Peptides against a protein of PDB entry 8YVU. Designs and how they scored, part 100

Target 1, 39 residues: chain A of PDB entry 8YVU
Amino acid sequence: PQLCYILDAILFLYGIVLTLLYCRLKIQVRKAAITSYEK
Target 2, 160 residues: chain B of PDB entry 8YVU
Amino acid sequence: TWLTVLKKEQEFLGVTQILTAMICLCFGTVVCSVLDISHIEGDIFSSFKAGYPFWGAIFFSISGMLSIISERRNATYLVRGSLGANTASSIAGGTGITILIINLKKSLAYIHIHSCQKFFETKCFMASFSTEIVVMMLFLTILGLGSAVSLTICGAGEEL

## One batch from the design tools (peptide; made by RFdiffusion4, then SolubleMPNN)

Design b2_p17_3_s3 (from b2_p17_3, 13 letters changed)
Fold by OpenDDE base, seed 3:
Structure b2_p17_3_s3 (fold): chain B 39 residues (1-39), chain C 160 residues (1-160), chain D 39 residues (1-39), chain A 17 residues (1-17)
Amino acid sequence: as target 1 above (39 residues)
Amino acid sequence: as target 2 above (160 residues)
Amino acid sequence: as target 1 above (39 residues)
Amino acid sequence: SYQELLELVDRLLDLVL
């Protein structure tokens, strides 16, 4: 049972980190598109 | 093109928010149907007594639906409405997290006070069950808040 | 304990979905960068 | 409609897979 809670914490942290990375990557894609449209 | 990608992601976030709301509502209804919370001693189910699964689910559902409708119709008035609804849902989510944390603390305190070594004792079982449900609801609420905040930022970016 | 395993399954599925989305987004960024370099 | 939402989820799933 303790291992299950530890796994939940790790998976939750992983989900948060992936969400932040996804948001950053999305912003980068947007910036690249705007730059391509201005050229 | 990029607006289309943003729109697709807004729809995804809206769907995620609605799904989170539906899951919260399902948990609320199941707990209310299986357990008579009014007869349970203590504040183990304080979040349920406060009706959080119900009003929280309503706020998240409305926010998600408005976000999807706003994206589909691409009308300025709907975008503003969605922004307002997402902001309200974000506040509701923050309040819900606070209520759930308080409930979790009370449940944990109950387990410690009664020295719940025997899991099969009715009171200890209920406290453990409450703790597990509250943790699940807390995670769902955090996910819902994340989606609502993301939609709010996207909507604010479209208004600027 | 059973609820913990259900939560683990949901978080694991969420992590897989986010990873796939991140990989797709990364590929799109790379394709956009290549297209910008060819112009 | 709930059906449109389900279709949207299916399209998103197809986009991810």
Scores: peptide ipSAE 0.433, ipTM 0.797, DockQ to the pose 0.077; fails the geometry check
Fold by OpenDDE base, seed 2:
Structure b2_p17_3_s3 (fold): chain B 39 residues (1-39), chain C 160 residues (1-160), chain D 39 residues (1-39), chain A 17 residues (1-17)
Amino acid sequence: as target 1 above (39 residues)
Amino acid sequence: as target 2 above (160 residues)
Amino acid sequence: as target 1 above (39 residues)
Amino acid sequence: SYQELLELVDRLLDLVL
């Protein structure tokens, strides 16, 4: 049971990190799209 | 450049493989240190008895290291070597998943047969503990396989 | 204990989905960057 | 080297953070 909670913590942290990366990448895509539209 | 981004991705995947391998090795070592698997009755730790955490960790570690080295040195021979290692690691990961699933089924069957209502019975506790470790190892193996497959695809794309 | 395993499964699935979405988004960023460079 | 791997991890962390 304790190992399960440790795994949950690791997976949760991984999920948060991936979410942040995804958000950053999404912002980059939007910036690139805006720049391409202005040209 | 597209190549620079791919290189960064490959390095990340290689690091992920190494980390997965290290975690698997750590779990294997901890289990072997805490539990005398040889004295445990039944096939609850069949994956550990087969040595999967050790050889699997070695394969993933080698694959990850080769991938990282290949990216850093940017040599054609290393790219081929990395592709080969990643392919081998992918096969090893698939085999590992199969072994872990079999172990998980045996562990669950053991728990069901003994009707483990009392969590504190030594046999039931060991079976539950084994199940937890096997599930963790299964998740790690799936992650490792995903990284190895991704690296294989990236490496194959560079050769074409 | 059962709830912990369910949480593990959900978090694991979430991690896989996020990884796939991240890969897709990264491909889109690359395509957008290439298109902007050709203009 | 192990140090290069650590530096790579640090760069990845900096990229992520």
Scores: peptide ipSAE 0.414, ipTM 0.794, DockQ to the pose 0.075
Fold by OpenDDE base, seed 1:
Structure b2_p17_3_s3 (fold): chain B 39 residues (1-39), chain C 160 residues (1-160), chain D 39 residues (1-39), chain A 17 residues (1-17)
Amino acid sequence: as target 1 above (39 residues)
Amino acid sequence: as target 2 above (160 residues)
Amino acid sequence: as target 1 above (39 residues)
Amino acid sequence: SYQELLELVDRLLDLVL
C-alpha cells in the first residue's frame, strides 16, 4: 500500500512534466508553422 | 526518419536504461536485506530467487553505458558492440517480464486462496508486499526493455 | 488501496501515451526546422 | 564518467525546463 502511493506520486510527477513538455513543444510547432507560412 | 530520431535520443535512452538498472539493483538489494527470501515458502519471490534484479540490472547498465559511449565516439566497432549489448538487454528484459508475470500470478493466486482480508497476517502481508514489488519491477523492466529495443533499432539502422 | 492500483495503471498508461505523443511532436518540430532551413 | 552523466542530465533538464 505505501509503495503504491509512492509509485502514484512518481507517475503523477512524470505525467505533469511530460504534459508541460508537450505543451511547450506544441507551441513551438505552431510557431514554426506560422513562420513557414509567412515565407 | 524514425531512425534519425532514435539516434538523436540515444544518449537519453541510455541514461534511462542505466537509471532503470540502478533502481532495479536498489530494490533487489533492499528486498534481499530486509527479507530472508530463502525461508519464505512458495514461489512468491521466484524472480528474486532467480537473481533477476541483479543480472537484469547488470545487462541494462552495460547496454546503457555502451550506447552512450557509442554515440559519443561514433565509431563503427562501438556501434556493433552497443547493438550486441542492447540485443542482450532486450532478451534479458523479455525473460524478466516472463518471470515477473509468473511471480505475479502466483502471488495473486495466493491472495485469492487465503482470502487475505486481514492485511496484518504475516502470510498475507508477504504476498501483498511481493505483489507490490513485482509490479514495480515489472514497470521498470518494461521501461528498460523499451529503451533497449529503441537502442537496438537505432544501432541496426546505423549498420544499414 | 485498490483505488491506488487503478490510479497507477491509469497514470502509467497516460505516461506511455504522452511519451509517444511527445516523440511524434518532436519529429514534427524537427521536420519543420529542416523545411525552414531548406527555404 | 559519472560527472559527464550528471552534466548530461543537467543539460536535458535545462532543455526540458
Scores: peptide ipSAE 0.396, ipTM 0.779, DockQ to the pose 0.079
Fold by OpenDDE base, seed 4:
Order: sequence, then C-alpha cells, then structure tokens
Structure b2_p17_3_s3 (fold): chain B 39 residues (1-39), chain C 160 residues (1-160), chain D 39 residues (1-39), chain A 17 residues (1-17)
Amino acid sequence: as target 1 above (39 residues)
Amino acid sequence: as target 2 above (160 residues)
Amino acid sequence: as target 1 above (39 residues)
Amino acid sequence: SYQELLELVDRLLDLVL
C-alpha cells in the first residue's frame, strides 16, 4: 500500500511535467502557425 | 532554432531514461536485499530471477548516456552509436515488459490460488509485495521503452 | 488501497496519452519548421 | 560525467519549472 502511494506521487509529478511541456509546445506551435500565416 | 529545442528534448529524454534506469536498479537492489528471491518457491519474482532490474537498467542507462553525448557533440559517429544503443535498449525494454507481464500473471495467480485474505501472512504479503513491485517496474520499463524508441526515431531521422 | 491502484492506472494512461500527443505535436512543429525553411 | 548529468538534470528541471 505504501508503494502504491509512492507510485501515485511519481506518476502525478510526471503528469504535471508532461502537461507543462505539452503546453509550452502547444504555444510554440501556435506561434509558428501565426508566423507562417503572416508569411 | 527549432533544431536546438529538439536536441534539448532528446537530452531530456536521455536523462529521463537514465533516471528510470536508476530507479529500476534501486528497486531491484532493495528487493534483492530484503527478500531472498532464490528461496522463494514459484515464479513470483521471475523478473528478478532473470536479473532484469540489473541488465535492463544498464541498457537504459547506456542508451540514455549515449543519446546525451550524441546530442552534445553533434558528431555523425555518435549519432550512429546512439541509434544503436537506443535500438538495443528498445529491444531490452520490450523483453523486460514481456518478462514483467509473465511475472505479474504468475504473482496474481499465486494470490488467487492462496486466497490471500490475510495480508499479514508471510506468503500473501510476499505475493502482494511482488505484485506491487512488478507493476512499478512495468511502468518504469514502459517509460524507458518510450524514451528509447523516441530517441531511436530522432536518431534515425538525423541519419536520413 | 484499491483506489490507489485505480489512480495509478489512470495516471499511467494519462502519461501515455500525453506522451503520444507530445510526439504528434513535435512532429507538427518539425514539419512547420521544414516548410518555413524551404520558403 | 555523473556530475554533468546531474547538472543537466538540474537545468532541465529549471527549464520545466
């Protein structure tokens, strides 16, 4: 049971990190799309 | 440049792979230190008996390190080396997943056969602990495989 | 304790999905960058 | 080196945070 909670914490942290990276990447894609459209 | 960002992401994946490998090694070492796996009847710890936490972690660590080095030095030879290491790590990860799934099935079968209602009994505790550890290792192995495959694809894309 | 394992499964699935989405988004960014370089 | 790897991890953490 304790190991399960540790795993939850690790997976939760991983999920947060991936979400932040995904958001950053999404913003980059949007910026690239805007730059391509002006072009 | 976008290429620089992609390279940084490859380094990140390599670091993640190394970290995953280190965690796998730590878990393997802890389990081997706490439990006498050799004397446990059955295949509840088949993944540990096969030495997967050790060799799998080594392969992932080497793959991650080579990937990081390859991205830093930008040498064609290092890219090939990283691609080879990542491919090997991907194969190792796939094999590890297979071993862990087999181990998990055996552990679950053991729990079912012994009708482990009393978690305080040594056998039931060991089976439950094995199941938990195997699940954790399976998740880590999948993460490692994902990173290795990603790095392999990136390396292959640089060679083409 | 059973809820912990369910949470692990959900978080794991979330991690996989995010990884796939991140890969797809990365490929899109690469394609956009290549297209911008050829102009 | 292991130290360089640790520094890389720290930089990556700083980049993500």
Scores: peptide ipSAE 0.443, ipTM 0.804, DockQ to the pose 0.073

Design b2_p17_3_s4 (from b2_p17_3, 12 letters changed)
Fold by OpenDDE base, seed 4:
Structure b2_p17_3_s4 (fold): chain B 39 residues (1-39), chain C 160 residues (1-160), chain D 39 residues (1-39), chain A 17 residues (1-17)
Amino acid sequence: as target 1 above (39 residues)
Amino acid sequence: as target 2 above (160 residues)
Amino acid sequence: as target 1 above (39 residues)
Amino acid sequence: TYEELLELIDRLLQLVL
């Protein structure tokens, strides 16, 4: 059970990191789309 | 350029693969240090008995390193080398997943057979621990395989 | 303890989905960048 | 070089973190 909680913590951290990266990438896509529309 | 972005992605995937490999090695070494797997009867630790955490980690590490080197030097010979290493790592990852699934099934079967209600019993603890470790290794192996396959596809695209 | 394993499964699935979405989004960014460069 | 690889890993870690 303790190992399960450790795994949960690792997966949770991984999920947070991926979410942040996804958000950053989404913002980049939006910026790129806006720039493409202005040209 | 799109090529520069792809290159940066390959490096990232390579680093991820190396990291995954290192984590697998760490888990393998920890399990081997805590448990004498050789004395454990049955197939609960079949993945460990097969040495998967070690050879799998080596393959993933080599694949990741070669991918990073190939991207940095941008040489045709390195691209071929990286493609070969990534292909080998993909095969190793697939084999590892198969071994881990088999181990997981055996571990789960062991837990069911022994009706592990008392977690503090050594056998039940070992079976549960094995299951947890195998699940973690399975996840890491899937991540490693995903990175290796991605790198293989990228490398194949560069050779065409 | 059983809840921990369920959480692990959910977090793992979430991680896979986010990885796929990240890959798709990255491909979209690339396509947008290429389209912007061709104009 | 091995040193450059380590630096790249560090940069990637910084990008991820």
Scores: peptide ipSAE 0.459, ipTM 0.799, DockQ to the pose 0.073
Fold by OpenDDE base, seed 1:
Structure b2_p17_3_s4 (fold): chain B 39 residues (1-39), chain C 160 residues (1-160), chain D 39 residues (1-39), chain A 17 residues (1-17)
Amino acid sequence: as target 1 above (39 residues)
Amino acid sequence: as target 2 above (160 residues)
Amino acid sequence: as target 1 above (39 residues)
Amino acid sequence: TYEELLELIDRLLQLVL
């Protein structure tokens, strides 16, 4: 049971990090799309 | 193309594979150091008795290293070597998953038969601990297999 | 303890899905960068 | 080398982060 909770914590942290990275990439894609449209 | 993306991520996949292998090796070593598996009756630790954390980690490490070296040197002979190593690692990963699933089934069956409501019973504790470790190893093996398969597809695409 | 394992499975699935989405976004960013360079 | 691998991981982390 303790190992399960440790795994949950690691997976949760990984999920948060990936979500933040995904959001950053999404913003970058949007910025790139806007700059391509203005050209 | 998907192949060009996989090629650019080949180093990342190789590093991930090596990391997964190292984690598997560490877990295997810790379990072997804490538990005397030879004195444990039953097939609860069959994956450990087979030495899977060790040979699996070696295969994944070699595959990851060869993939990184192949990407860096861009030599045809290294590409073939990496493809061979990744294929071998994929086979090893598949075999490992099979062994771990069998072990998990046996552990779960043991828990069910002994009605392990009393967590403090030594046998139930060991079965539960084994189940947890096997699940962790299964997740790591799936990650390693995913990396090895991705690298294999990338290498196969370069030969075509 | 059963809830912990269920949570592990959900978090693991979430991690896989996010990884795939991240890869797709990374490809989109790369395509956008290439198109911006050719103009 | 192990050190080169660590440097590669650090570069990847810097690219991600």
Scores: peptide ipSAE 0.448, ipTM 0.785, DockQ to the pose 0.073
Fold by OpenDDE base, seed 2:
Structure b2_p17_3_s4 (fold): chain B 39 residues (1-39), chain C 160 residues (1-160), chain D 39 residues (1-39), chain A 17 residues (1-17)
Amino acid sequence: as target 1 above (39 residues)
Amino acid sequence: as target 2 above (160 residues)
Amino acid sequence: as target 1 above (39 residues)
Amino acid sequence: TYEELLELIDRLLQLVL
């Protein structure tokens, strides 16, 4: 059971990091799309 | 194309495979150091008794290293060697998953038979611990297999 | 303890889905960058 | 070499971060 909680913590941290990276990447895509539309 | 993306991420996949292998080795060594599997009655640690964490980790490590070396040196002979190693690692991963599933079933059956209401019973604790480790190893093996298959597809695409 | 394993499964699935979405988004960013450069 | 692998990991980390 303690190992399960450790795994949960690792997976949770991984999920948060991936979510932040995904958000950053999504913002970059939007900026690129806007720049492409103004040209 | 998907192949182009896989080619660009080939080094990353190789590193992931090596990392997975190292984690598997670490878990194997920890289990062997903490638990005397030879004195544990039953088939709860059948995957460990079979030495899967060790040989599986070796296969994944070799496959990952060959993939990284092949990508860096960009030599045709290394590409073929990497493809062979990745294929072997994919087969090993599939076999490992099968062994781990069998172990998981045995561990779950053991927990059900002994009606482990008291978590502090040594046998129930060991069965629960085994189940947790087997699940972790299963996830790592799936990740390793995914990386090896991806590398195999990438290598096969370069040979056509 | 059972809840911990369920949480692990959910977090694992979430991690896989996010990884796939991140890969797709990364491909889209690369395609957008290539199209912008040809332009 | 292990050093090259470590450098690769560092570059990957820098690319992610």
Scores: peptide ipSAE 0.438, ipTM 0.779, DockQ to the pose 0.072
Fold by OpenDDE base, seed 3:
Structure b2_p17_3_s4 (fold): chain B 39 residues (1-39), chain C 160 residues (1-160), chain D 39 residues (1-39), chain A 17 residues (1-17)
Amino acid sequence: as target 1 above (39 residues)
Amino acid sequence: as target 2 above (160 residues)
Amino acid sequence: as target 1 above (39 residues)
Amino acid sequence: TYEELLELIDRLLQLVL
């Protein structure tokens, strides 16, 4: 039961990190699209 | 194409495979050091008794290392060797998943039969602990298998 | 304890989905970068 | 080598962070 809560914490942290990375990557895609449109 | 993407991520997949193998080996070593599995009655630790964390970790480590080396050296013979190793690792991963599922079923059945309401009972504690470890090992094995299969597809695409 | 395992399963699935989406987005960024370089 | 692998992991971590 304690290991389950530890796993939850790890997975939760992983999810947050991936969400942040996804947001950063989405911003990069938007910037690339804007740059291609202005060219 | 999907093959081009896999080729670009091949090194990353190889590293992931090695890391997964190392984690599996660490878990196996820790469990063997803390618990005398030989004296535990029942099949709660059947995956450990079968030595899966050890041989599985070896297969995944070899596969990952060969994949990384093959990518770096770009030698035809290494590509073939990596493909063979990745295929073997994929088979090993599938076998490992099967063993872990069987162990998980036995552990769950044990918990159900003994109606483990008292967590502090040694047998129930061991069954719960084994279930948790098996679940973790199962997740790691799935990740390792995914990397091995991806590397196998990439290697097969290079031979075509 | 049962709720913990359910949460683990949900978080695990979420992690897999986010990883796939991240990979797709990364591919899109790479394609956009290649297209901008060829232009 | 193990050192090269560690360096690769560090580069990947730097790309991610």
Scores: peptide ipSAE 0.438, ipTM 0.778, DockQ to the pose 0.077

Design b2_p17_4_s1 (from b2_p17_4, 10 letters changed)
Fold by OpenDDE base, seed 2:
Structure b2_p17_4_s1 (fold): chain B 39 residues (1-39), chain C 160 residues (1-160), chain D 39 residues (1-39), chain A 17 residues (1-17)
Amino acid sequence: as target 1 above (39 residues)
Amino acid sequence: as target 2 above (160 residues)
Amino acid sequence: as target 1 above (39 residues)
Amino acid sequence: SYEEAIELIDRLLEEAL
């Protein structure tokens, strides 16, 4: 039972990190698209 | 194409494979150091008795390292070697999953037979602990297999 | 204890999905960058 | 080398961050 909670914590942290990275990439895509449209 | 994407992420997949292998090895070593599996009754640690965390970790580590080296040096001989290693690691991962599933079934059966309502009973605690470790190892093995298969597909695409 | 294992499964699935989405988004960023460079 | 692999991981981590 304790190990399960540790795994949950690790997976949760991983999920948060991936979400942040995904958001950053999404912003980059949007910026690139805007720059392409202005040309 | 999907192959091009996988090729670009080959290093990442290799790193993931190595990381997975290292985690599996760490869990294996910790379990072996803390628990004397030889004195444990039943087959609740059958995957550990079979040495899966060790040989599986070795295969995944070698596969990941070869994949990274192959990508960096961009040598034809390394590409072929990496493909072979990744294929072998994929097979090892599949075998590992099978062993872990069998272990999980045995552990669950043990818990059911002993009607483990009290977590503080030594046998029930060990069975529960085994189940948790096996589940963790199963997830890691699935991740490792996914990376190995992806790397194998990338390597095969480069040879074509 | 059973809830912990369910949570592990959900978090694991979420991690896989996020990884796939991250890869797809990274490809989009690269495509957008290439398109911007060709202009 | 093992050191080069670690350095690569560090660079990848820096690029990801």
Scores: peptide ipSAE 0.402, ipTM 0.785, DockQ to the pose 0.071
Fold by OpenDDE base, seed 1:
Structure b2_p17_4_s1 (fold): chain B 39 residues (1-39), chain C 160 residues (1-160), chain D 39 residues (1-39), chain A 17 residues (1-17)
Amino acid sequence: as target 1 above (39 residues)
Amino acid sequence: as target 2 above (160 residues)
Amino acid sequence: as target 1 above (39 residues)
Amino acid sequence: SYEEAIELIDRLLEEAL
């Protein structure tokens, strides 16, 4: 049971980090697409 | 294309916020319906007693709905309304997280004090169940707060 | 007790989905960077 | 509507996949 809660915490943290990274990467892709369109 | 992508992102965040709010509301309703919190001694359900699952869910739902509507109608007044709602939802989410953390600490302390090795004892079972529900709600509220903050930033960017 | 395992499953699934999306997005960024370099 | 929200989620999932 305690291991389950620890796993939840780790997975939750991982999810948050991945969400932030995904958002950052999405912004980068958009910027790259805009730059390619202007050229 | 860029505007379309941003619109889709805002709608996604809005939907996520609404979903989080609905889940929180469902959990709150289920807990209140199954358990008579008023007769439970202690602060194990302090977050529920504070009504967070209800008012928090309402704020998140309104914020998400306004965000979606704002993106669909593309009206300036709706954008401002969405920004305001998202800001309010962010504040509510932060407050909710604080309440849930306090509740979690109290629940854990209760489990520790009563040395709940016997899972079959009603009090220990309720404390454990409360802890699990609070943790789930905490995760959902963090997700909701993240979406609300993201929508707030997007809305602020549109006003500038 | 069972709720913890359910949460673990949901978070795990979410983590996998986000990882796949992140990988896809990363590949898109790389493709965009290569295209911009060739121009 | 609730149905529209579900449809939106489905579309978002399809776009994400």
Scores: peptide ipSAE 0.421, ipTM 0.793, DockQ to the pose 0.073
Fold by OpenDDE base, seed 3:
Structure b2_p17_4_s1 (fold): chain B 39 residues (1-39), chain C 160 residues (1-160), chain D 39 residues (1-39), chain A 17 residues (1-17)
Amino acid sequence: as target 1 above (39 residues)
Amino acid sequence: as target 2 above (160 residues)
Amino acid sequence: as target 1 above (39 residues)
Amino acid sequence: SYEEAIELIDRLLEEAL
């Protein structure tokens, strides 16, 4: 039971980090697409 | 292409916000149906007594719907309306998080005071159940706030 | 306790989905970078 | 509509997978 709460905290932190990384990567893809359109 | 990608993201975030709102409403209705909150001693369900699942879900639903409508019609007045609704939803989400944290602290304090080692006691079971529901609601509220903030940033970017 | 395990399952699924999306987006960024280099 | 929102989610899932 205590391990379940610890796992929840780890998974929650992992989800936040992945969401931030996904947002950053998506912004990079968009910047690359704009640069290719201007060329 | 950039605008189309942004639009697809806004729709996804809006749908996520509506889904979060629906889940919050479902949890609120289930708790109200299974538990008579009025007869529960203490402030274990203070977030439910304050009606947070109801008004929070309404704010998130309105924000999500406005975001989807704004994207579909691509009208300047709808973009401004969506930005305003998302800002209001972000404030509501922050308030909801605060209420849920207070409720969680009260629930944990109750469990500690009564030395709830045996979960089969009605009071300890209710306190544990409340804590679990509050944690789930807190997680959903954080997700909803994240979506609302993201939509607000996207809307602000379209106005510039 | 049972709700904790349900939350773990939801967070785990969310983490897997985000990881797959991140991998797809990373591949798209690489393809865009290669296309920009060939131009 | 609720059905249209579900269809949108399904399309997004198909694009994401």
Scores: peptide ipSAE 0.420, ipTM 0.789, DockQ to the pose 0.077; fails the geometry check
Fold by OpenDDE base, seed 5:
Structure b2_p17_4_s1 (fold): chain B 39 residues (1-39), chain C 160 residues (1-160), chain D 39 residues (1-39), chain A 17 residues (1-17)
Amino acid sequence: as target 1 above (39 residues)
Amino acid sequence: as target 2 above (160 residues)
Amino acid sequence: as target 1 above (39 residues)
Amino acid sequence: SYEEAIELIDRLLEEAL
């Protein structure tokens, strides 16, 4: 049971990190799309 | 530059592989230190008996390190080496997943056969503990495999 | 304890989905970069 | 050293974040 909670913590942190990276990448894609539309 | 972003991503994946490998190694070491697996009846710890936490961790660590080094030095020979290491790590990860699934099935079967209603029985506790560790190792292995495959695809794309 | 395992499964699925989405987004960014370079 | 490698990983993580 304790190991399960440790795994949850690791997976949770991983999920947060991936979410942040995904958000950053999504913002970059949006910026690139806007720049291409203005040209 | 896009190349810099890709390099950072590759380094991140490499770090993830190394971390996964280290965690797997740590778990393997802890289990081997705390439990005398040789005296445990059955194949509850078959993945540990096969040494997967050790060799799998080594493969992932090497793959991750090579990926990081390859991205930092941007040398063609390192890129090829990283690609090879990542491919090997991917194969190792797939094999590890298979072994872990088999181990998980055996552990679950053991729990079912012994009707582990009394958690305080040493055998049932060990089986449950094994199951938990195997699940953790399985998740880590899947993460490692995902990173290795991603790095392999990135490396292959750079060679083309 | 059972909730922990359920949480592990959810977090694991979330991680896989995020990884796939991240890969797709990365491919889109790469395609956008290639298209911008060809112009 | 192992410690230097950990520090490097931490720096990489900080840059990634």
Scores: peptide ipSAE 0.441, ipTM 0.807, DockQ to the pose 0.061; fails the geometry check

